Peptides against a protein of PDB entry 4KTY. Designs and how they scored, part 32

Target 1, 266 residues: chain A of PDB entry 4KTY
Amino acid sequence: YVLNDIGVIFYGEVNDIKTRSWSYGQFEDGILDTCLYVMDRAQMDLSGRGNPIKVSRVGSAMVNAKDDEGVLVGSWDNIYAYGVPPSAWTGSVDILLEYRSSENPVRYGQCWVFAGVFNTFLRCLGIPARIVTNYFSAHDNDANLQMDIFLEEDGNVNSKLTKDSVWNYHCWNEAWMTRPDLPVGFGGWQAVDSTPQENSDGMYRCGPASVQAIKHGHVCFQFDAPFVFAEVNSDLIYITAKKDGTHVVENVDATHIGKLIVTKQI

## One batch from the design tools (peptide; aimed at target 1 W167)

Design b2_p17_6 (made by RFdiffusion4)
Pose (drawn by RFdiffusion4):
Structure b2_p17_6 (pose): chain A 261 residues (1-241, 247-266), chain P 17 residues (1-17)
Amino acid sequence: YVLNDIGVIFYGEVNDIKTRSWSYGQFEDGILDTCLYVMDRAQMDLSGRGNPIKVSRVGSAMVNAKDDEGVLVGSWDNIYAYGVPPSAWTGSVDILLEYRSSENPVRYGQCWVFAGVFNTFLRCLGIPARIVTNYFSAHDNDANLQMDIFLEEDGNVNSKLTKDSVWNYHCWNEAWMTRPDLPVGFGGWQAVDSTPQENSDGMYRCGPASVQAIKHGHVCFQFDAPFVFAEVNSDLIYITAHVVENVDATHIGKLIVTKQI
Amino acid sequence: SSENYKLDLQDIRDAAK
């Protein structure tokens, strides 16, 4: 989780698992300096850089280009003007070195690309890290920790009212650290996510959220545990437009995996 | 492709029937 500079990112379907190799390249010339440049550009106060909670949260904001001209721009537009399609990248090095050289956000990326770059950032600085893949990953748009699916009278999905969504898969990172800001028992792996989905305190960032706190539903502990809980375990609520029609308690988060040791 | 996408909510609804 620190010294391995290559990895595997899982994607596809639960019974049709695909793998994508990834070069983290945290030891390549120019990468460590690039990680320091990322924190400088985020205007991160130097006095907080010894705190992995802060470093990881800043990283979750700065790896994406929204709000702060950070590292990577997300796109699903099937055009990818003036850049590289997200699927063309095979590692983090070219992205990070281009960012340092051009001093401009790099185009383009999707979840596994954000996760790969963020993983490089964490391991390069010495924060143990890994990439996790969540199949049938929920995206909660109204912060009620459930998927609200509105139905027309005919029972079809009302696409105007329905805002929540589900991904075939989503990838984020876990960073290893104590959580002196939380009661004992909630350190270890912290979910951190640099893919923009929802604002957290006015910026696109997410975490660190204690995985142990998410497991027992104690999502009151900072940061962004309710959103992460919703990604892995929200119920689907079918609502006819208002009458609750049905509840699917098993659709979301069918499987979560990471590369074996 | 490795690119992720949103699932069709109508197909999920039809499967829940």

Design b2_p17_6_s1 (made by RFdiffusion4, then SolubleMPNN; from b2_p17_6, 11 letters changed)
Fold by OpenDDE base, seed 2:
Structure b2_p17_6_s1 (fold): chain B 266 residues (1-266), chain A 17 residues (1-17)
Amino acid sequence: as target 1 above (266 residues)
Amino acid sequence: SPLESVLDLNEIVKKNK
């Protein structure tokens, strides 16, 4: 999980799983220097740079350009006129070297690009890391651990009231570390995500969230466990908005979100 | 295409009926 410089990323849909190669290039010239530069831009104290908890959290913030002029600008509107389309990237090296050279955010990325660059960052700094793909990945933006779908009385989705969304697929990273800040047994794989989805205590970042904690429903454990839990385990809550302004829960589906979670075994 | 996309919730509703 540290030595491999080429990987496979799963994408597509649950009924049509696809793979693409990604070159991490953590051993290429200038890449380690760039990773150190990223931490410098984050103004990270030297004392924290040996702590994988702090490093992974800072990395999750800095791999995206939001808040801090980090590495990648996301684009999901099919407009890439001012940069490179996300699909054109084949690895992390060109992105990181461009960032180091220009000292400006690189355009553009989507989840697998963020995850690829973040994987390089983690591995380059000696943190075992892998990319995880979740199909039917929920985006809970009101922190209630549910995917709330508001319906009009005619059965159509009320897009004005419905703020949560579902990705066809979403990629994030898992990083291996001990968690002395958590109870015994919640070390190991930690979910971290550099795709800018939600604000976490003032910055677009996510994790590290203990995979074991999430698996056992311990969403109170830092960091961002409720958000990651919701990505993989949210119930779909169908709520009818009545004309009189009342809301009625019509149905609950516990089987739709997180239908498949896959990662390459190395 | 590898593009990540937000699903049409209306399609999800239809499939779950």
Scores: peptide ipSAE 0.506, ipTM 0.919, DockQ to the pose 0.916
OpenDDE base, seeds 1, 3, 4, 5: peptide ipSAE 0.501, 0.494, 0.474, 0.497; ipTM 0.918, 0.916, 0.907, 0.918

Design b2_p17_6_s2 (made by RFdiffusion4, then SolubleMPNN; from b2_p17_6, 10 letters changed)
Fold by OpenDDE base, seed 1:
Structure b2_p17_6_s2 (fold): chain B 266 residues (1-266), chain A 17 residues (1-17)
Amino acid sequence: as target 1 above (266 residues)
Amino acid sequence: SPLSSELDLQEIVNSNK
């Protein structure tokens, strides 16, 4: 989880699973220095740089460009005129070295690119890390642990009222660490995500969230456990918005979100 | 293509009804 410098990332659709090779390159020249530079840009105190909780949280913020001129600019609109298309990247090294050289955010990334670069960052700093792919990954926008789909009376989705969304797939990272700030048993793998999705206490960041806590339905623990829980376990709530302004729950589906969660075990 | 995308919620609705 630290020494392997080449990985496999799962992507595609749940019924058409695909794999992509990714070179993490954590041992390449200049990469460790760049990771230290990232923490310098974050103005991270030296005392915190040995704490994997703080490092992973800072990394989740800094691998994306939002808020702090971090490493990667995301793009999902199929317009990449001012940079490199996300699909053109084959590893983390070129991205990190470009960031260090230009001292400006690198364009462009999507979830697997964010996850790849973040994995390099974690491994460079001695934190065991892996990439996780979730198919039918929910984006809960209002933090109610539900995927609310609002419908008109005719059965068409009301896009104005429907704020939540579902990705065909989404990648994030799991980092191995102890969690002395949590109850016993909630150490180990922690979910962290550098793809900018939601604001977490003032920044686009996510985690570390205890995987064990989430698996047992404990979402009250820091950081961002409700959001990660919702990504993998949200119920689809079909709500009909009546003309009189009332809302009626028509159906609940607990089977669609998080249909498959895949990670490389070897 | 490795590109991620948001699902069409209408398709999900139609498949569930």
Scores: peptide ipSAE 0.552, ipTM 0.933, DockQ to the pose 0.928
OpenDDE base, seeds 2, 3, 4, 5: peptide ipSAE 0.342, 0.279, 0.530, 0.550; ipTM 0.795, 0.743, 0.929, 0.933; seed 3 fails the geometry check

Design b2_p17_6_s3 (made by RFdiffusion4, then SolubleMPNN; from b2_p17_6, 9 letters changed)
Fold by OpenDDE base, seed 1:
Structure b2_p17_6_s3 (fold): chain B 266 residues (1-266), chain A 17 residues (1-17)
Amino acid sequence: as target 1 above (266 residues)
Amino acid sequence: SPLSHKLDLQEIVKKNK
């Protein structure tokens, strides 16, 4: 995982899976220096730079531009007038070198661009990493581990009350590390996500969350395990909002979210 | 297209409720 400088990213729809080549370029000139520069911009303590837990968490924050003028600005409104459309990028090298040269956030990225750049960052620093694609990926906004869909009495979605959402697909990273801060057995692959989705203790970042812990239903462990769990395993809860202000659960679907999770096999 | 987007929840409701 560390030595591969070209990869494949899965995207598209669950019934129409597509692949995109991505050049990580972690060995290209200037890339290591740029990764060190990213940690410098984060004002990361030197003693922490050898700790993959701290490095991956900082990387999660710094690959996105929010909060700290990190690497990439996200855009999902199909307006890219002040930069490069997300689909135009073919690898991490141009993005990272532009960031280092301009010392300003690079426009624009979406999930696979964030994941690609983050993968380069991790691999460049010697952390084994891979990209994971989740189809029907939930965005739990209120941290209740549910995908709540509020309905009017006529069956139409109430967009005002419905705060949660579902991506057609979303991708993030898994980083390999030991977790001495967690119980035995919860090391190995850790979910980390640099796409800005939710605030985690004051910054737009996510992880590292133990994949093994999440698979066994343990969401009490740091970092951001509830959010990652909800992305892949939240139930759809259909709630009718009555005219009198009461809410009635009409249906529950436990099969819709996380229909397919694709990653490079070990 | 590699672009991601939020799904139309109304369509999900129609198919799964």
Scores: peptide ipSAE 0.651, ipTM 0.947, DockQ to the pose 0.898
OpenDDE base, seeds 2, 3, 4, 5: peptide ipSAE 0.635, 0.634, 0.640, 0.648; ipTM 0.946, 0.945, 0.945, 0.948

Design b2_p17_6_s4 (made by RFdiffusion4, then SolubleMPNN; from b2_p17_6, 7 letters changed)
Fold by OpenDDE base, seed 5:
Structure b2_p17_6_s4 (fold): chain B 266 residues (1-266), chain A 17 residues (1-17)
Amino acid sequence: as target 1 above (266 residues)
Amino acid sequence: SPLSYKLDLQEIVNANK
């Protein structure tokens, strides 16, 4: 999880799973220096740089450009003016070295690019890390642990009321660490995500969230466990908005979100 | 293509109702 410098990222759809090679390059010249530079840009205290909890949380914030002029600018609208299309990247090295040289955010990335760069960052700093792909990944916008789909009486989706969304796939990282800040048993793999999705206590970041806690429904533990839980385990709630202003739950589907979660075994 | 996208919720609704 630390020594491998080439990986495989899963993407596509449940019925058409695809893989992409990604070069992490954590041992390449200048990469460690760049990772230290990232933490410097984050103004991270020296005392915290040895704590994987703090490092992974800072990394989740700094790998994206939002809030802090971090490494990568995301683009999901198929417009990549003044930058590189996300699909053109083949590894983390060029991105990180460009960031170090220009001292400006690099354009552009999507989830697998964010996850690839973040994986390099974690491994470079000695934190065991892997990329996880979740198919039918929910984006809970209001932190209610549900994927709410509002419907008109005629059965059409009400896009104005429906704020939540589902990605065909999304990928993030898991980092291995102890969690002395949590009860015994919730160390090990921690979900961390550098793709900018939701604001977490003032910044676009996510995690570390205990995978064991999420697996057993303990979403009250820091950090961002409710959001990660919703990505993989939220129920689809079909709500009919009546003309009189009342809402009626028509159906609940507990099997649709997080149909498949894949990670490469090392 | 590795590009991710948001699913059409209407298709999900139609498939599950």
Scores: peptide ipSAE 0.672, ipTM 0.955, DockQ to the pose 0.913
OpenDDE base, seeds 1, 2, 3, 4: peptide ipSAE 0.670, 0.665, 0.659, 0.662; ipTM 0.955, 0.955, 0.954, 0.953

Design b2_p17_7 (made by RFdiffusion4)
Pose (drawn by RFdiffusion4):
Structure b2_p17_7 (pose): chain A 261 residues (1-241, 247-266), chain P 17 residues (1-17)
Amino acid sequence: YVLNDIGVIFYGEVNDIKTRSWSYGQFEDGILDTCLYVMDRAQMDLSGRGNPIKVSRVGSAMVNAKDDEGVLVGSWDNIYAYGVPPSAWTGSVDILLEYRSSENPVRYGQCWVFAGVFNTFLRCLGIPARIVTNYFSAHDNDANLQMDIFLEEDGNVNSKLTKDSVWNYHCWNEAWMTRPDLPVGFGGWQAVDSTPQENSDGMYRCGPASVQAIKHGHVCFQFDAPFVFAEVNSDLIYITAHVVENVDATHIGKLIVTKQI
Amino acid sequence: AASSVHSVLVSNAQKLF
């Protein structure tokens, strides 16, 4: 989780698992300097850089280009003007070195690409890290920790009213650290996510959220635990437009995996 | 029905960025 500069990112389906190799390249010439440049560009106060909670949270904001001209721009537009399609990348090095050289956000990426670059950032600085993949990953748009699926009278999905969504898969990172800001028992792995989905305190960032706190539903502990809980375990609520028609308690988060040791 | 709902949710997920 610190010294391995290559890895595997899982994707596809639960009974059709695909792997994508990834070169983290945290030891390559120019990468460590690039990680420092990322924190400089985020205008991160130097006095907080010894705190992994802060470093990881800044990283979750700065790895994406929204709000702060950070590292990577997301796209699903099937065109990818003036850049590289997200699927073309095979590691983090070219992205990070291009960012340092051009001093401009790099185009383009999707969740595993954000996760790969963020993993490089964490391991390079010495924060143990890994990439996790969540199958059937919920995206909660209204912060009620459930998927609200609105149905027309005919029972079909009303696409105008329905805003929440579900991904075939989503990838984020876990960073290892104590959580002196939380009661004892909530350190260890912290979910951190640099893929923009929902604002957290006015910026696209997510975490660190204690995985142990998410497991027992104690999502009151900072940061962004309710959103992460919703990604792995929200119920699907079928609502006819308002009458609750059905509840699917098992659809979301069928499987979560990471590369073995 | 479930597959159709899932397909709509996946399409919604791809409206980002």

Design b2_p17_7_s1 (made by RFdiffusion4, then SolubleMPNN; from b2_p17_7, 12 letters changed)
Fold by OpenDDE base, seed 4:
Structure b2_p17_7_s1 (fold): chain B 266 residues (1-266), chain A 17 residues (1-17)
Amino acid sequence: as target 1 above (266 residues)
Amino acid sequence: MMEEILKVLQEKALKSF
């Protein structure tokens, strides 16, 4: 996982899985220097730079531009003025080198771009990492482990009542590390996500969350386990918002979220 | 590009309700 500098990222729909190549380029000139620069910009203490828990958490924050003028600006509105459309990127190297040169966030990314750059960052620093694609990925905005879908009485979606959403797919990373801060058995693969989705203790970051913990429903462990759990296991709750202000649960779908999680295996 | 699929979910709901 550390040595491969070219990868495949899965995307598309669960019924129409697509792949794209991504060049990580963790061994190319200037990339390690850029990764160190990223940690410098984060004002990360030298003592923490050898700890994959701290490094991955800082990386999840710094690969996105929010809060700290990190690497990538996200955009999902199909308007990519003053930058590069997310789909035009083919690897991490150009993004990281542009960031290092300009010392300003690079425009623009979406999940696979964030994941690609983050994968380079992790691998460059010696942390085994891989990209994971989750189809029907929930975005739980209010930390209730549900994907709430509000409908008007006429059946139209009311997007004002919740910020919860479902992505056709979402990409994040898994990083391999020990977790001495967690009980025995929860080391190994840790979910980390640099796509700016939710605030985690003051910053747009996510993880490391123990994959083993998530698989066994343990959402009480740091970091951001509830959010990651919700991404892969939220129930869809269809709620009709009545004109009188009452909410009626019309349906619950426990099978839709996280239908397929794809990653490369050894 | 990644896409929010609320509309798709809405359509499914309308068909099932």
Scores: peptide ipSAE 0.219, ipTM 0.803, DockQ to the pose 0.070
OpenDDE base, seeds 1, 2, 3, 5: peptide ipSAE 0.173, 0.164, 0.025, 0.176; ipTM 0.774, 0.767, 0.608, 0.768; seed 3 fails the geometry check

Design b2_p17_7_s2 (made by RFdiffusion4, then SolubleMPNN; from b2_p17_7, 14 letters changed)
Fold by OpenDDE base, seed 4:
Structure b2_p17_7_s2 (fold): chain B 266 residues (1-266), chain A 17 residues (1-17)
Amino acid sequence: as target 1 above (266 residues)
Amino acid sequence: MMKKIEEELRKKALESF
């Protein structure tokens, strides 16, 4: 989880799983220096750079460009005119070296690109890390641990009534570390996500969230456990927006989100 | 590319109603 410089990222659909190769390149010239530069740009104290909790949290913030002119600009609207389409990237090296050279955010990424670059960052700094793909991944925007789907009376989706959304898949990272800040048993794999999805205490970042805690429904532990929990376990709530302004819950699906979570093992 | 699946969810909902 540290030494492998090439990986596989799962994507596509739950019933049509696809894989793509990703070159992490954590040992290539300039990459470690770039990772240190990223932490410099984050103005991270030297004392914290040896703490994987702090490093992974800073990394989750800095791999995306939001808030802090971090590494990658996300784009999900098929507008890539001023950069590289997310699908064109094959590894982390070009992205990180461009960032270091230009000292400006690199365009563009989507979840697997963020996850790929973040994986390089973590591994460069000696943190065991892997990419995780979650199919039917929920984005809970209002922190209610459910995925609201609003329908008009004619059956059309009303996307204006909620910012909640479900992705066909989403990629994030798991980083291995002890969690002395949590109760015993909640160390090990920690979910961290650099794709800018939600604000976490003032910044677009996510994690580290204890995978063990999430698996056992402990969403009260830092960091961002409720959000990660919702990504993999939120209920789908189908709501009809009536013409008179009333909302009627038509159906609840507790089995759809997080249908499959995949990661590559050694 | 990752995509939001609102349309699929709509279809699923309509089939269940």
Scores: peptide ipSAE 0.354, ipTM 0.860, DockQ to the pose 0.069
OpenDDE base, seeds 1, 2, 3, 5: peptide ipSAE 0.322, 0.325, 0.318, 0.340; ipTM 0.836, 0.841, 0.836, 0.844

Design b2_p17_7_s3 (made by RFdiffusion4, then SolubleMPNN; from b2_p17_7, 13 letters changed)
Fold by OpenDDE base, seed 5:
Structure b2_p17_7_s3 (fold): chain B 266 residues (1-266), chain A 17 residues (1-17)
Amino acid sequence: as target 1 above (266 residues)
Amino acid sequence: MMEKIKEELEKKALKSF
């Protein structure tokens, strides 16, 4: 997981799974220097740079440009006139070297680009890491562990009331580390995500969240376990908003979110 | 590209009625 410099990222639809090659290039000239530069820009204390918990959390914040002028600017509006379309990237090296040279955020990324660059960052610093793709990935924006879908009386989605959303797919990372800050048994793979989705205690970052904790429903464990849990296990709650202001739960679907989670094994 | 599945959710919601 540390030594492999070429990977495969899964994307597309659950019924039409697609793959793309990604060059991590963690051993290329200037990449380690750039990773150290990223931590310098984050003003990370030297004492914390040997702690994979702190490093992965800082990385999740700094790989995205929000809050701190980090590496990548996200764009999902299909307008990329002032940069490179996300689909044009084939690896992490050009992105990281451009960031180091320009000292400005690089445009543009989407989830697999964020995950690819973050994977390079982690592996470069000696943290075993892999990319995970979740199909039908929930985005809970109010931390209630539900996808609240508000409907008009005719069955159409009320976009004004419905703030939660579901991606056809989403990519994030898992990093291997011990978790002495958690009870015994919750080390190992930790979910971390650099795609800017939600604010976590003051900035757009996510994780590390114990995969074992998530699997056993322990959403009280730091960091961001409720959000990651919701991404893979939220119930869809269909609610009809009546004209009189009342809400009626029409249906609950507990099987739709997280239909398939895929990662490449080396 | 990533896409939000609003249309699919609408179709699924209609089955609830």
Scores: peptide ipSAE 0.296, ipTM 0.821, DockQ to the pose 0.069
OpenDDE base, seeds 1, 2, 3, 4: peptide ipSAE 0.063, 0.051, 0.108, 0.036; ipTM 0.751, 0.617, 0.770, 0.726; seed 1 fails the geometry check

Design b2_p17_7_s4 (made by RFdiffusion4, then SolubleMPNN; from b2_p17_7, 13 letters changed)
Fold by OpenDDE base, seed 1:
Structure b2_p17_7_s4 (fold): chain B 266 residues (1-266), chain A 17 residues (1-17)
Amino acid sequence: as target 1 above (266 residues)
Amino acid sequence: MMEKIKKILEEKAKKSF
């Protein structure tokens, strides 16, 4: 994982899986210096830079521009004025070098761009990392581990009340590390996400969350395990909002979210 | 009814591409 500088990212739809090549370029000139610069901009303590837990958490914050003037500005409106459309990027190198040169956030990214740049950052710093694509990826915005779908009495979705949402696909990263801060067995792959989705203790960041812990239903461990769990395993709760303000659960679907999780194996 | 709702949700899913 650390030595591979070209990868494949899965995207598209669950019934029409697509792939795109991505050049990580972690060994290219200036990239290591840029990764160090990113940590400098984060004002990361030097003693913490050898700790993959701290490094991956800082990276998840700094690869996005929110809060801290990090690397990438996200845009999903299909109008990419003042920058580069997310689909035009083919690798991490140009993005990171532009960031280092301009000292300003680079426009624009979406999930696979964030994941690609973050993968470069992790690998460059010696942390084994891979990109994960989740089809029908939930975005739980109230941390209740559910996708609350509010329905009108006629059965149509009430878009005003329904705040939770689902991505057709979402990409994030898994980083390999020991977790001495967690119980034995919860080291290994840790989910980390630099796409700005939710605030985590004051910053738009996510992880590291133990993949093993999440797989076994342990969402009480740091960091952001409930959010990552919800991305892959949220139940859809269909709630009819009655005119009198009463909410009635009509149905529960446990099969819709996380229909397919794909990552490149060695 | 639920199948129809599922289809609507899929059509309204946030899009990355």
Scores: peptide ipSAE 0.119, ipTM 0.798, DockQ to the pose 0.277
OpenDDE base, seeds 2, 3, 4, 5: peptide ipSAE 0.028, 0.026, 0.028, 0.095; ipTM 0.675, 0.672, 0.678, 0.771

Design b2_p17_8 (made by RFdiffusion4)
Pose (drawn by RFdiffusion4):
Structure b2_p17_8 (pose): chain A 261 residues (1-241, 247-266), chain P 17 residues (1-17)
Amino acid sequence: YVLNDIGVIFYGEVNDIKTRSWSYGQFEDGILDTCLYVMDRAQMDLSGRGNPIKVSRVGSAMVNAKDDEGVLVGSWDNIYAYGVPPSAWTGSVDILLEYRSSENPVRYGQCWVFAGVFNTFLRCLGIPARIVTNYFSAHDNDANLQMDIFLEEDGNVNSKLTKDSVWNYHCWNEAWMTRPDLPVGFGGWQAVDSTPQENSDGMYRCGPASVQAIKHGHVCFQFDAPFVFAEVNSDLIYITAHVVENVDATHIGKLIVTKQI
Amino acid sequence: VEEHKLDLQEIRDDFLS
């Protein structure tokens, strides 16, 4: 989780698992300096850089280009003007070195690409890290921790009213650290996510959220535990437009995996 | 298989099946 500079990112389906190799390249010439440049650009106060909670949270904001001209721009537009399609990248090095050289956000990326770059950032600084993949990953748009699926009279999905969504898969990172800001028992792996989905305190960032706190539903503990809980375990609520028609308690988060040791 | 949003109608149809 610190010294391995290559890895595997899982994707596809639960009974059709695909792998994508990834070069983290945290030891390559120019990468460590690039990680420091990322924190400088984020205008991160130096006095907080010894705190992995802060470093990881800044990283979750700065790895994406929204709000702060950070590292990577997301796209699903099937065109990818003036850049590289997200699927073309095979590691983090070219992205990070291009960012340092051009001093401009790099185009383009999707969830595994954000996760790969963020993983490089964490391991390069010495924060143990890994990439996790969540199959059937919920995206909660109204912060009620459930998927609200609105149905027309005919029983079909009303695409105008329905805003929540589900991904075939989504990848984020876990960072290892104590949580002196939380009661004892909630350190260890913290979920951190640099893929923009929902604002957290006015910026696209997410975490660190204690995985242990998410497991027992104690999502009151900072940061962004409710959103992460919703990604892995929200119920689907079918609502006819308002009458609750049905509840699917098992669809979300069928499987979560990471590369073996 | 690239990352994409799943069809909610298809999820519903599969759930009711």

Design b2_p17_8_s1 (made by RFdiffusion4, then SolubleMPNN; from b2_p17_8, 8 letters changed)
Fold by OpenDDE base, seed 1:
Structure b2_p17_8_s1 (fold): chain B 266 residues (1-266), chain A 17 residues (1-17)
Amino acid sequence: as target 1 above (266 residues)
Amino acid sequence: MEQHKLDLQEILKEIKK
């Protein structure tokens, strides 16, 4: 995982799975220096830079530009003025070198771009890492482990009341590390996500969340396990919001979220 | 292909089938 400098990222639709090549370039000139620069910009203590828990959490914050003028600015409105469209990137090197040179966030990224750059960051620092793609990936906005979809009385989705959403696909990272801060058995792969989705204790970051803990339904452990759990396991709850203010659950579906999770294991 | 949010109404139609 650490030694591979070229990878494949899965994307597209669950019924039309696609792949794209991504050059991580963790061994190219200036890339390690840039990763160190990222940690410097985060004002990360030197003592913490050897701890993969701290490093991955800082990385999840700094690969996105929110809060701390990190590496990438996200855009999902199909308007990419004043920057590069997310689909134009083919690897991490140009992005990281531009960030180092300009000392300003690079425009623009979407999930696979964030995941690609984050993968480079982790691998540069000796942390085994891979990219995970989740199809029908839930975005739980209020941390209740459910996708609350509000309907008008006529059965149409009320987009104003509905804050939760579902991505056709979403990419994040898994980083391999021990978790002495968690019970035995919850080390190994940890979910980390640099795509800015939700605030976690004051900034847009996510993880590390124990994959094993999440698989066993343990969402009480640090960091951000409930959010990651919801991405892959949340039920769709369709709720009719009546004019009198009452809510009635009309439909519940436990099959659509997280239809397919794909990652390269070599 | 860019990342995008799904149409929740269409998902509901599938659920009701």
Scores: peptide ipSAE 0.666, ipTM 0.957, DockQ to the pose 0.852
OpenDDE base, seeds 2, 3, 4, 5: peptide ipSAE 0.657, 0.652, 0.641, 0.658; ipTM 0.955, 0.953, 0.950, 0.954

